# Ledger of designs, part 26: peptides against a protein of PDB entry 4KTY

Target 1, 266 residues: chain A of PDB entry 4KTY
Amino acid sequence: YVLNDIGVIFYGEVNDIKTRSWSYGQFEDGILDTCLYVMDRAQMDLSGRGNPIKVSRVGSAMVNAKDDEGVLVGSWDNIYAYGVPPSAWTGSVDILLEYRSSENPVRYGQCWVFAGVFNTFLRCLGIPARIVTNYFSAHDNDANLQMDIFLEEDGNVNSKLTKDSVWNYHCWNEAWMTRPDLPVGFGGWQAVDSTPQENSDGMYRCGPASVQAIKHGHVCFQFDAPFVFAEVNSDLIYITAKKDGTHVVENVDATHIGKLIVTKQI

## One batch from the design tools (peptide; aimed at target 1 Y11 C111 V166 Y169)

Design b2_p15_7_s3 (made by RFdiffusion4, then SolubleMPNN; from b2_p15_7, 6 letters changed)
Fold by OpenDDE base, seed 4:
Structure b2_p15_7_s3 (fold): chain B 266 residues (1-266), chain A 15 residues (1-15)
Amino acid sequence: as target 1 above (266 residues)
Amino acid sequence: LPQHELDFNKIPKPK
């Protein structure tokens, strides 16, 4: 994982899986220096820089520009004024070097761009990392471990009643590390996500969350396990909003979210 | 290529 400087990112739809090449470029000139600079901008103490738990968590915060003037500004509005459209990027190198040179957040990214840059960051620092794509990825905005879909009495969706959403696909990272802060068996792959989705204890960051813990339904472990669990295993809850203000659960779909999780194994 | 949120209007309505 650490030695691969080019990868494949899966995207598209569950029934129309697509692939995109991404150059990580972790060995290119200036990239490691930029990763160190990122940690400097985060004001990360030197003692923590050797801890993959701390590094991956800081990385998840700093690869996005929110809170801390990190690397990438996200945009999903299809306008992308004053920057580069997310689809125009082909690798991490130009983004990281621009960030280092300008000392300002780079515009713009979406999930695969965040994941690509974050993958470079992790690999540069000797943390084995891979990109994971989840199809029908839930974005739980209210931390209830379910995806709320509100319906009007006529059966039409009312998107204004919830901020929960489902991505056709979402990319994040898994980083390999021991988790001495968790019970035995929950080391190994840890989900980390630099796409700014939800606030985690004051910052837009996510993880590291134990993949093993999540697979076994353990969402009580740090960090952000409930959110990551919801991304891959949230139930769709169809709720009819009655005119009298009452909510009635009309249907539950436990099979829609997390239809397919794909990662490159090499 | 852009990441898109699912249009909830495309989600099957409960029967």
Scores: peptide ipSAE 0.028, ipTM 0.708, DockQ to the pose 0.761
OpenDDE base, seeds 1, 2, 3, 5: peptide ipSAE 0.027, 0.025, 0.028, 0.024; ipTM 0.687, 0.685, 0.688, 0.682

Design b2_p15_7_s4 (made by RFdiffusion4, then SolubleMPNN; from b2_p15_7, 6 letters changed)
Fold by OpenDDE base, seed 2:
Structure b2_p15_7_s4 (fold): chain B 266 residues (1-266), chain A 15 residues (1-15)
Amino acid sequence: as target 1 above (266 residues)
Amino acid sequence: MEQHKLDFNKIPKPK
């Protein structure tokens, strides 16, 4: 994982899976120096830089520009006039070198760009990492582990009340590390995500969340396990908002979220 | 292909 500088990222639709090549370039000139610069910008102390838990959490914050003038500005509105369209990037090197040179966030990224750059960051620092793609990936915005879909009495979605959402696909990273802060058995792969989705203790960051903990429903384990759990295992709850102000659960669908989770095998 | 939020109106509802 650490030594592979070219990868494949899965994207598209669950019934039309696509792949794109991504050059991580962790061995290219200036890339390691840029990763160190990222940690400097985060004001990360030297003692923490040897701890993969701290490094991956800081990385998840710093690869996005929110809060801390990190590496990438996200854009999902199809307006890319002031930068590079997310689809134009083919690897991490140009992004990281531009960030180091300009000392300003680079525009623009979406999930696979964030995941690609984050993968480079982790691998540069000796943390085994891979990219994971989840199709029908839930975005729980109120941490209740379910997708609350509010409907009008006519059955149409009430967009004002419905705050949760679902991505057609979403990419994040898994990083390999021990978790001495968790019970035995919950080390190994940890989900980390640099795409700015939700605020976690004051910053747009996510993880590390134990994959084993998530698989066994242990959402109480740090960090951000409820959010990651919801991404792959939340139910769709259809709620009718009545004219009298009452809410009635009409349907529950446990089959649509996390239909397929894909990662490149060794 | 960019990622995008799904339209809940187009997701099949349980019968």
Scores: peptide ipSAE 0.560, ipTM 0.911, DockQ to the pose 0.894
OpenDDE base, seeds 1, 3, 4, 5: peptide ipSAE 0.533, 0.545, 0.543, 0.548; ipTM 0.896, 0.907, 0.902, 0.904

Design b2_p15_8 (made by RFdiffusion4)
Pose (drawn by RFdiffusion4):
Structure b2_p15_8 (pose): chain A 261 residues (1-241, 247-266), chain P 15 residues (1-15)
Amino acid sequence: YVLNDIGVIFYGEVNDIKTRSWSYGQFEDGILDTCLYVMDRAQMDLSGRGNPIKVSRVGSAMVNAKDDEGVLVGSWDNIYAYGVPPSAWTGSVDILLEYRSSENPVRYGQCWVFAGVFNTFLRCLGIPARIVTNYFSAHDNDANLQMDIFLEEDGNVNSKLTKDSVWNYHCWNEAWMTRPDLPVGFGGWQAVDSTPQENSDGMYRCGPASVQAIKHGHVCFQFDAPFVFAEVNSDLIYITAHVVENVDATHIGKLIVTKQI
Amino acid sequence: SYAAKAKAIMRYNTV
């Protein structure tokens, strides 16, 4: 989780698992300096850089280009003007070195690309980290921790009213640290996510959220635990437009995996 | 039926 500079990112389907190799490259010439440059650009106060909670949260904001001209721009537009399609990248090095050299956000990425770059950032600085993949990953748009699926009278999905969504898969990172800001028992792995989905306190960032706190539903503990809980375990609520028609308690988060040791 | 409804909100990543 610190010294391995290559890894595997899982994707596809639960009974059709695909793997994508990834070069983290945290030891390559220029990368450590690039990680420091990322914190400088984020205008992160130096006095907080010894705190992994802060470093990881800043990283979750700065790895994406939204709000702060950070590292990577997301796209699903099937064109990818003036850049590289997200699927073309095979590691983090070219992305990070291009960012340091050009001093401009790099185009383009999707969840596993954000996760790969963020993993490089964490391991390079010495924060143990890994990439996790969540199959049938929920995206909660209204912060009620459930998927609200609105149905027309005919029983079909009303695409105008329905804003929540589900991904075939989503990848984020876990960072290892104590949580002196939380009661004892909530350290260890913290979910951190640099893929923009929902604002957290006015910026696209997410975490650190204690995985242990998410497990027992104690999502009152900072940061962004409710959103992460919703990604892995929200119920599907079918609502006819308002009457609750049905609840699917098992659809979301069928499987979560990471590379074995 | 509910499976098709669930599928209607699905989004996809390309690797």

Design b2_p15_8_s1 (made by RFdiffusion4, then SolubleMPNN; from b2_p15_8, 9 letters changed)
Fold by OpenDDE base, seed 5:
Structure b2_p15_8_s1 (fold): chain B 266 residues (1-266), chain A 15 residues (1-15)
Amino acid sequence: as target 1 above (266 residues)
Amino acid sequence: KNKEIANSIMKYETV
C-alpha cells in the first residue's frame, strides 16, 4: 500500500459504479516536505509525529481547511469561482505543492479529492493506507446512529427538521496501525476521514476508528466510532411531522445505508 | 465539471 503511487478511486452510483485514476505521488519532490509542513501548521509536537494514531487524526483535521487553514476547501454547490473544480484534479501532488507554495488552503475538493490527498499524506509518512468508497453513505448529524428523515404530511422532506443526510457515495481512508489504546484485537485497519462532515472534539476530523471494533458493534472506542458506524449501518427512519407537532414513524429501512463498500489497490 | 463525478446529497420522499 505504501509503495503504490497511483491508485483507483470508485465513485458514481451503486448501479453504475465508475472508477478514476488518482496519482498519489508520495515519492515526488517536495511532497514529504509538504507533509511535514502540514504537521508544523498543526503545531504537532515532535513526540507525536511517530505515532500513527496521532498523525492520522491530525491528518484528518489538516487535509481540510476548516478550523486550521488546512490543505483543501470543500465545495458542493457547483460554483467553483476562484479555484479549480474538484473534478479537474488528477492527483495529490499539484494540490500539496500549491498548498506548500501559497501557504493558503487550495480550492476546491470533494470527498475523493480529500481522500486522495489524505492517502498521499498517510503513505508519505509510512502509514499503509487505502481509499474506501461507501455507496449510500450516511451523515449522522446528531450522533444517534439513525438517519432521521422528517417528512411533511404531503410526503416531501422537511428540510428544517431533517439534519441528517445520505451521500450517493462517499470516500474516506483506512490506515493500518496498532491500537495500544484499545483492547487487543482492534488494531489493523482504522477508518479516517478528512472530508469535513462533523465536529469531533472541537475540529472537523474523523478517526482513527477501528474497523474491527465497528464490525463488532464497539462504537464506544475512540475515535469517532459512532459516526463511522452510522456511515455504513444507519437505519433510515422516515418520520412524518404532523401539523399538531406530533411525530409518526412511517417506515424504517435497515438495508439502504452502506449497500456497497469498495476498496481496491493495483 | 463532470457532474457524474461529484457526490451529492440524496433526496427522499415517502414511498
Scores: peptide ipSAE 0.336, ipTM 0.800, DockQ to the pose 0.081
OpenDDE base, seeds 1, 2, 3, 4: peptide ipSAE 0.027, 0.126, 0.216, 0.083; ipTM 0.619, 0.721, 0.772, 0.690

Design b2_p15_8_s2 (made by RFdiffusion4, then SolubleMPNN; from b2_p15_8, 8 letters changed)
Fold by OpenDDE base, seed 5:
Structure b2_p15_8_s2 (fold): chain B 266 residues (1-266), chain A 15 residues (1-15)
Amino acid sequence: as target 1 above (266 residues)
Amino acid sequence: KSQEIANSIMRYETV
């Protein structure tokens, strides 16, 4: 994983899976320097830079521009004025070099761009990493491990009450590391995500969350296991908000979220 | 390619 400098990212729809090439370029000139610069901007202690847990967590924060003037500014409103549309990027190198040169966040990214740049960051620093795509990916906004969909009495979604959302697809990263901070058996692949979705203890970051822990329902393990669990396994709870202020659960769908999770193995 | 570029953009699903 560390040695591959070109990859494939899955996107699209679960019934129409698509792929795009992405050049990671972790060995290209200036990229390692930029990764070190990113850690410098994060004011990361030198002693922590050899710890993949700390590095991946810092990376998840710094690849997005929120909070700390990190690498990429996200945009999801189809307005990409004053920058490059997310779909125009073909790799990490131009983004990272622009960041290093300008010392300002680069515009713009969406999940696969964040994941691509983050993958470069991890691999550049010797952390085995891969990109994972989750179709029908939940975004739990209130950390209750459910997707609460509030409906009007006419059956339409109440957008004011409904805070949770579902992406058609979402990309994040898995990084390979030991987890001495967790019980034995929960090392290996760790989910980390640099797409700014939720605040994690004061900063837009996510992970590392043990994939093994998530698979076995250990959502209490650091970091951000509940959020990652919800992305792949949330139940949809359809709730009718009555005019009298009462809420009635109309339906529960346990099959919608996380229908397919794909990563390149070859 | 134009269609592929358009389809690469993330969107929220209506649930």
Scores: peptide ipSAE 0.260, ipTM 0.789, DockQ to the pose 0.131
OpenDDE base, seeds 1, 2, 3, 4: peptide ipSAE 0.152, 0.172, 0.185, 0.173; ipTM 0.741, 0.744, 0.727, 0.758

Design b2_p15_8_s3 (made by RFdiffusion4, then SolubleMPNN; from b2_p15_8, 8 letters changed)
Fold by OpenDDE base, seed 5:
Structure b2_p15_8_s3 (fold): chain B 266 residues (1-266), chain A 15 residues (1-15)
Amino acid sequence: as target 1 above (266 residues)
Amino acid sequence: KNEEIANSIMRYETV
């Protein structure tokens, strides 16, 4: 996980799984320097730089440009005139070196680009890491652990009321570490995500969230366990918003979210 | 439309 500098990222649809090669390049010249620079830009205390919990959390914040002029600017509007289209990147090295050189956020990324760069960051700093792809990945905006889809009486989605969303696929990272801050048994793989999705205690960041804790429904454990849980296990709830202001639950789908989670085999 | 590799928000309707 640390030594492999080339990876495969899964994307596409559940019924049409696709793969993309990605060069992590954690051993390339200037990459370690850039990772240190990222932590410097985050004003990370030197004493915390040896703690994978702190490092991964800072990384999840700094790989995205939000809040702190971090590495990557996300774009999903298909307008990439002022940078590089997300699909044009083939690895992390060019992105990180551009960031280090320009000292400005690099345009543009989407989930697999964020995950790729974050994977490089983690591996470069000696943290075992892998990319995970979740198909039908939920984005819970109100921390209620469900996807609320509000419908008009005619059955169309009410986009004004519907704040929650579902990605056809989403990529994030898992990092291997001990969790002395959690009860025994919740170390190992930790979900971390640098794609800017939700604010976590003042910054667009996510994790580390114990995969074991999430699997067992322990969403009270730091960090961002409810959000990660929702990404993979939310119920989809269709709610008709009546003209009189009442809400009626029309349907509940407990199988839609997180149909498949994939990571590269070793 | 977004590129083939781009992820996208799903749309839902009443069944």
Scores: peptide ipSAE 0.327, ipTM 0.812, DockQ to the pose 0.085
OpenDDE base, seeds 1, 2, 3, 4: peptide ipSAE 0.223, 0.196, 0.200, 0.212; ipTM 0.758, 0.760, 0.763, 0.768

Design b2_p15_8_s4 (made by RFdiffusion4, then SolubleMPNN; from b2_p15_8, 7 letters changed)
Fold by OpenDDE base, seed 2:
Structure b2_p15_8_s4 (fold): chain B 266 residues (1-266), chain A 15 residues (1-15)
Amino acid sequence: as target 1 above (266 residues)
Amino acid sequence: KTQEIANSIMRYNTV
């Protein structure tokens, strides 16, 4: 998990799984220095740099450009005139070295690019890490652990009320660490995500969230367990918004989200 | 019908 400098990222559709090679390059010249520079830009104190909990949380914030002029600018609008299209990247090295030299966010990334760069960051700092792909990945924007689909009385979607969404796939990272801040048994793999999706206590970051905690429904454990839980286990709730302001649940689909979670075994 | 509705909230990566 730390030594492999080339990986495979799963993407595409659940019924047509694709693989993309990604060069992490954690041993290439200047990459470790860049990772240290990232922590410097985050103004991370030295005392925290040996703590994988703090490092992974800072990394999740700094790999995206939001809030702090971090590494990557996300773009999903198919307009990439002022940078590199997300699909053109083949690894982390060029991105990280560009960031270090320019001292400005690099354009552009999407989830697998964020995950690739974040994986390099974690591995450079000695944290075992892997990329995870979730097909039909929910984006719960109000932290209620549901995908709320609001319908008009005529059955059409109310786009104004419906804010939750589902990615065809989403990539994030799992980092291996102990969690002395959690009860015994909730160390090990921790979900961390640098793709800017939701604000977490003032910044676009996510995790570390205990995978074991999530698997056992312990969403109260820090950090961002409700959001990660929702990504893989939300029910679709079809709600008719009545003219009188009342809401009626018309249907529930517990099978739509998290159809497949895949990671490369090392 | 529900499948069509579910499709309305889907987002897609470039690849």
Scores: peptide ipSAE 0.659, ipTM 0.953, DockQ to the pose 0.854
OpenDDE base, seeds 1, 3, 4, 5: peptide ipSAE 0.652, 0.654, 0.626, 0.621; ipTM 0.953, 0.953, 0.944, 0.946

## One batch from the design tools (peptide; aimed at target 1 W76 T195)

Design b2_p16_1 (made by RFdiffusion4)
Pose (drawn by RFdiffusion4):
Structure b2_p16_1 (pose): chain A 261 residues (1-241, 247-266), chain P 16 residues (1-16)
Amino acid sequence: YVLNDIGVIFYGEVNDIKTRSWSYGQFEDGILDTCLYVMDRAQMDLSGRGNPIKVSRVGSAMVNAKDDEGVLVGSWDNIYAYGVPPSAWTGSVDILLEYRSSENPVRYGQCWVFAGVFNTFLRCLGIPARIVTNYFSAHDNDANLQMDIFLEEDGNVNSKLTKDSVWNYHCWNEAWMTRPDLPVGFGGWQAVDSTPQENSDGMYRCGPASVQAIKHGHVCFQFDAPFVFAEVNSDLIYITAHVVENVDATHIGKLIVTKQI
Amino acid sequence: TDEHKLNLQDIRDDFL
């Protein structure tokens, strides 16, 4: 989780698992300096850089280009003008070195690409880290921790009213640290996510959210635990437009995996 | 198959 500079990112389906190799390259010439440059560009106060909670949260904001001209721009537009399609990248090095050299956000990425770059950032600084993959990952748009699926009278999905969504898969990172800001028992792995989905306190960032706190549903503990809980375990609520028609308690988060030791 | 949003209608049809 610190010294391995290569890894595997899982994707596809639960009974059709695909792997994508990834070069983290945290020891390559120019990468450590690039990680420091990322924190400088985020205008992160130096006095907080010894705190992994802060470093990880800044990283979750600065790895993406929204709000702060950070590292990577997301796209699903099937064109990818003036850049590289997200599927073309095979590691983090070219992205990070291009960012340092050009001093401009790099185009383009999707969830595993954000996760790969963020993993490089964490391991390079010495924060143990890994990439996790969540199959059938919920995206909660109204912060009620459930998927609200609105149905027309005919029982079909009303695409105008329905805003929540589900991904075939989504990847984020886990960072290892104590949580002196939380009661004892909530350190260890913290979910951190640099892929923009929902604003957290006015910026696209997410975490660190204690995985242990998410497990027992104690999502009152900072940061962004309710959103992460919703990604892995929100119920699907079918609502006819308002009457609750049905509830699917098992669809979301069928499987969560990471590379074995 | 890369990351994409699932069709909610298909999820609905399979749930029924």

Design b2_p16_1_s1 (made by RFdiffusion4, then SolubleMPNN; from b2_p16_1, 8 letters changed)
Fold by OpenDDE base, seed 1:
Structure b2_p16_1_s1 (fold): chain B 266 residues (1-266), chain A 16 residues (1-16)
Amino acid sequence: as target 1 above (266 residues)
Amino acid sequence: MDQHKLDLQEILDKHK
């Protein structure tokens, strides 16, 4: 629903679900102009600006500051001395207007801030969009659809070898569009994510990935379906790293990742 | 509440 300018974002823990209000403000003065400015900064071809596939992919890249001096700088180290703490933001308007005014990335955001700003961007441009929260959200960094947890011989986690990680929660967006580039039935909601997590063909971006395709186990379709699939459905693979360099799978947990996925229905 | 990476050791301990 593109006309709703106030929303609710789910966060917290799976056993202690919390909500926060977020003002999207897609109709506020200067916001549409700022969204157009974002696409200008991306040097997006004019012919592509009417294509929600291209627009959502560009937005995914530009809402984060990586690669292209996009809108938001992420920070997760609890040190926000050179900007605004992520929790201090209450909506997209101040962020977008600051970006337009300063022409520099705005500090700082975490997943819900990225998702909030991205939601404004999509809705402002007429693309139906909603925010999705995934609890126990996997971050697969090597695209093998697994959460590889390496263990020392004593059975404890080897943090040096373990590169994959799990967020307590993660927010991204779903955008509604047709997908003529995919087989019939894979249109509708598409997962897109502006939180910088992994490189996708040279840029920190993610999606659009067909939600229907992912639900049916199809990860071969563009864009970034394996990564999105892994966020919600990765198995935890516990691997003992032996001194001789060999790896032994000790256990598999298929129930931990993606314990709860919550979204406000549009 | 901030978004943060979970302690995998805690997850492991609960898995056992």
Scores: peptide ipSAE 0.617, ipTM 0.938, DockQ to the pose 0.893
OpenDDE base, seeds 2, 3, 4, 5: peptide ipSAE 0.617, 0.606, 0.583, 0.614; ipTM 0.939, 0.936, 0.929, 0.937

Design b2_p16_1_s2 (made by RFdiffusion4, then SolubleMPNN; from b2_p16_1, 10 letters changed)
Fold by OpenDDE base, seed 5:
Structure b2_p16_1_s2 (fold): chain B 266 residues (1-266), chain A 16 residues (1-16)
Amino acid sequence: as target 1 above (266 residues)
Amino acid sequence: PGQHKLDLQKILEEHK
């Protein structure tokens, strides 16, 4: 994982799976220096830089520009003025070198761009890492482990009340590390995500969350386990909002979210 | 097109 500098990222739709190559370039000139610079910008203590738990958490915050003038500005509105469209990037090197040179956030990224750059960051620092793509990826905005879909009395979706959403696909990273801060058995792959989705204890960041914990339904462990769990395993809850202000659960779908999770093995 | 949010109304119709 650390030695592979070119990868494949899965994207598209569950019924039309697509792949794109991505050059991580963790061995290219200036990339390691840039990764160190990123940690400097984060004002990360030197003592923490050898801890993959702290490094991956800081990386998840700093690869996105929110809060801390990190590496990438996200955009999903199909308008990319004063920057590069997310689809135009082919690897991490140009992005990281631009960030290092300009010392300003680079425009623009979407999930696979964030994941690609974050993968470079992790691998460059000696942390085994891979990109994971989840199709029908839920965005739970209130950490209740549900995808709440509110309905009008006529049965149609109430978009005003419905705050949760579902991505056609979403990419994040898994990083390999021990978790001495967790019970035995919850080390190994940890989910980390640099795409700015939700605030986690004051910053847009996510993880590390134990994949083993998530797989076995343990969402009480740091960091951000409920959010990651919801991305892959939340139930769709259809709720009718009555005129009198009461809510009635009409239906539950436990099969829609996280239909397919794909990652490259090597 | 890149990453995008799904139309929940369509999901609802498929669920029915």
Scores: peptide ipSAE 0.619, ipTM 0.937, DockQ to the pose 0.871
OpenDDE base, seeds 1, 2, 3, 4: peptide ipSAE 0.615, 0.612, 0.606, 0.586; ipTM 0.938, 0.937, 0.935, 0.930

Design b2_p16_1_s3 (made by RFdiffusion4, then SolubleMPNN; from b2_p16_1, 10 letters changed)
Fold by OpenDDE base, seed 5:
Structure b2_p16_1_s3 (fold): chain B 266 residues (1-266), chain A 16 residues (1-16)
Amino acid sequence: as target 1 above (266 residues)
Amino acid sequence: MPQHKLDLQEILKEHK
């Protein structure tokens, strides 16, 4: 999880799983220097740079350009003016070296590009890391651990009231570390995500969230455990919005989100 | 294949 410089990323749909090769290139010239530069841009103090909890959290913020002129600009509207389409990237090296040279955010990325670059960042700094793909990945917008789907009285989706959404697939990272800030047993793999999705205490970042804590329903532990839990285990709540302003829960689906979670095994 | 949001109306149809 540290030495491999070429990986496989899963994408596509749950019934049509696809794979793509990704070159992490953590040992190539200039890449470690660029990772240190990223932490310099984040104004991360030297004392924190040896702490994988702080490093992974800073990395989740800095791999995306939001808030802090970080590495990658995301684009999901199929318009990539003045940049590179996300699908054109084949690895992390060109992206990181461009960022170091230009000192400006690189355009453009989607989840697998963010995850690929973030994986390089973590591995360069000696943190074991892997990419995880979740099919039917929920985006909980209001932190209630539910995927709320509002319906009109005619049974159709009310797109104005429905703020939550579901990705066909989403990629993020898991980083291996101890968690002395959590109770015993919640170290190991930690979910971290550099794709900008939600604001976490002032920045678009996510994690580290204990995978073991999430698996056992402990969403009260830092950082961002409720959001990660919702990505993989949200119930779909179908709510009819009545014309009088009242809401009625019509149905609950506890099986739809997180149908398949895949990661490459070493 | 780009990452994209699913059509919730289609999900609803499958759920019914």
Scores: peptide ipSAE 0.584, ipTM 0.925, DockQ to the pose 0.889
OpenDDE base, seeds 1, 2, 3, 4: peptide ipSAE 0.583, 0.567, 0.562, 0.560; ipTM 0.925, 0.923, 0.922, 0.921

Design b2_p16_1_s4 (made by RFdiffusion4, then SolubleMPNN; from b2_p16_1, 12 letters changed)
Fold by OpenDDE base, seed 1:
Structure b2_p16_1_s4 (fold): chain B 266 residues (1-266), chain A 16 residues (1-16)
Amino acid sequence: as target 1 above (266 residues)
Amino acid sequence: MPQHVLDLNEILKKHK
């Protein structure tokens, strides 16, 4: 998980699973120096740089450009005129070296690009890491662990009221570490995500969240466990918004989110 | 293939 410099990332649709190769290049010239530079830009204390909890949390913030002029600018509007289309990247090395050289965020990334670069960052710093792909990945924006889908009286989705969304697929990372800050048994794989989705205590970052804790329904533990839980386990709540302003729950679907979660044992 | 937000109306149709 730390020595493999080439990987495979799953993407596409749940009914049409696709794979793409990604070169992590954690041993390439200048990459370790760039990872250290990223932590320098984050103004991370030297005492924290040996702590995988702190390193992974800082990495989740710094691999995206939001808040702190981090590594990658995300774009999902299919317009990439001022940079490189996300699909054109084949690995982390060019991105990280460009960031180090220009000292400006690199354009552009989507989830697998963020996950690829973040995987390089983690592995470069000696943290075992892998990429996870979740199909039908929920984005809960109000932290209620539900996908609230509001309907017009005619039965169509009310796009104005519906703020939550679902990705066809989403990639994030799992990093292996002990969690002395959590109860016994919640170490091991920790979910971390550098794709800017939600604000976590003032920054666009996510994790580390204990995979074991989430798997057993424990969302009270730091960091961002409710959000990660919602990505894979949210129920779809269909709510009719009446003209008088009242809301009525019409239906609940507990089977749609997180239909398939894939990772490689590399 | 790019990552994209699903059309919730399509999901709704399949749910019914």
Scores: peptide ipSAE 0.555, ipTM 0.914, DockQ to the pose 0.884
OpenDDE base, seeds 2, 3, 4, 5: peptide ipSAE 0.546, 0.541, 0.537, 0.548; ipTM 0.913, 0.911, 0.908, 0.912

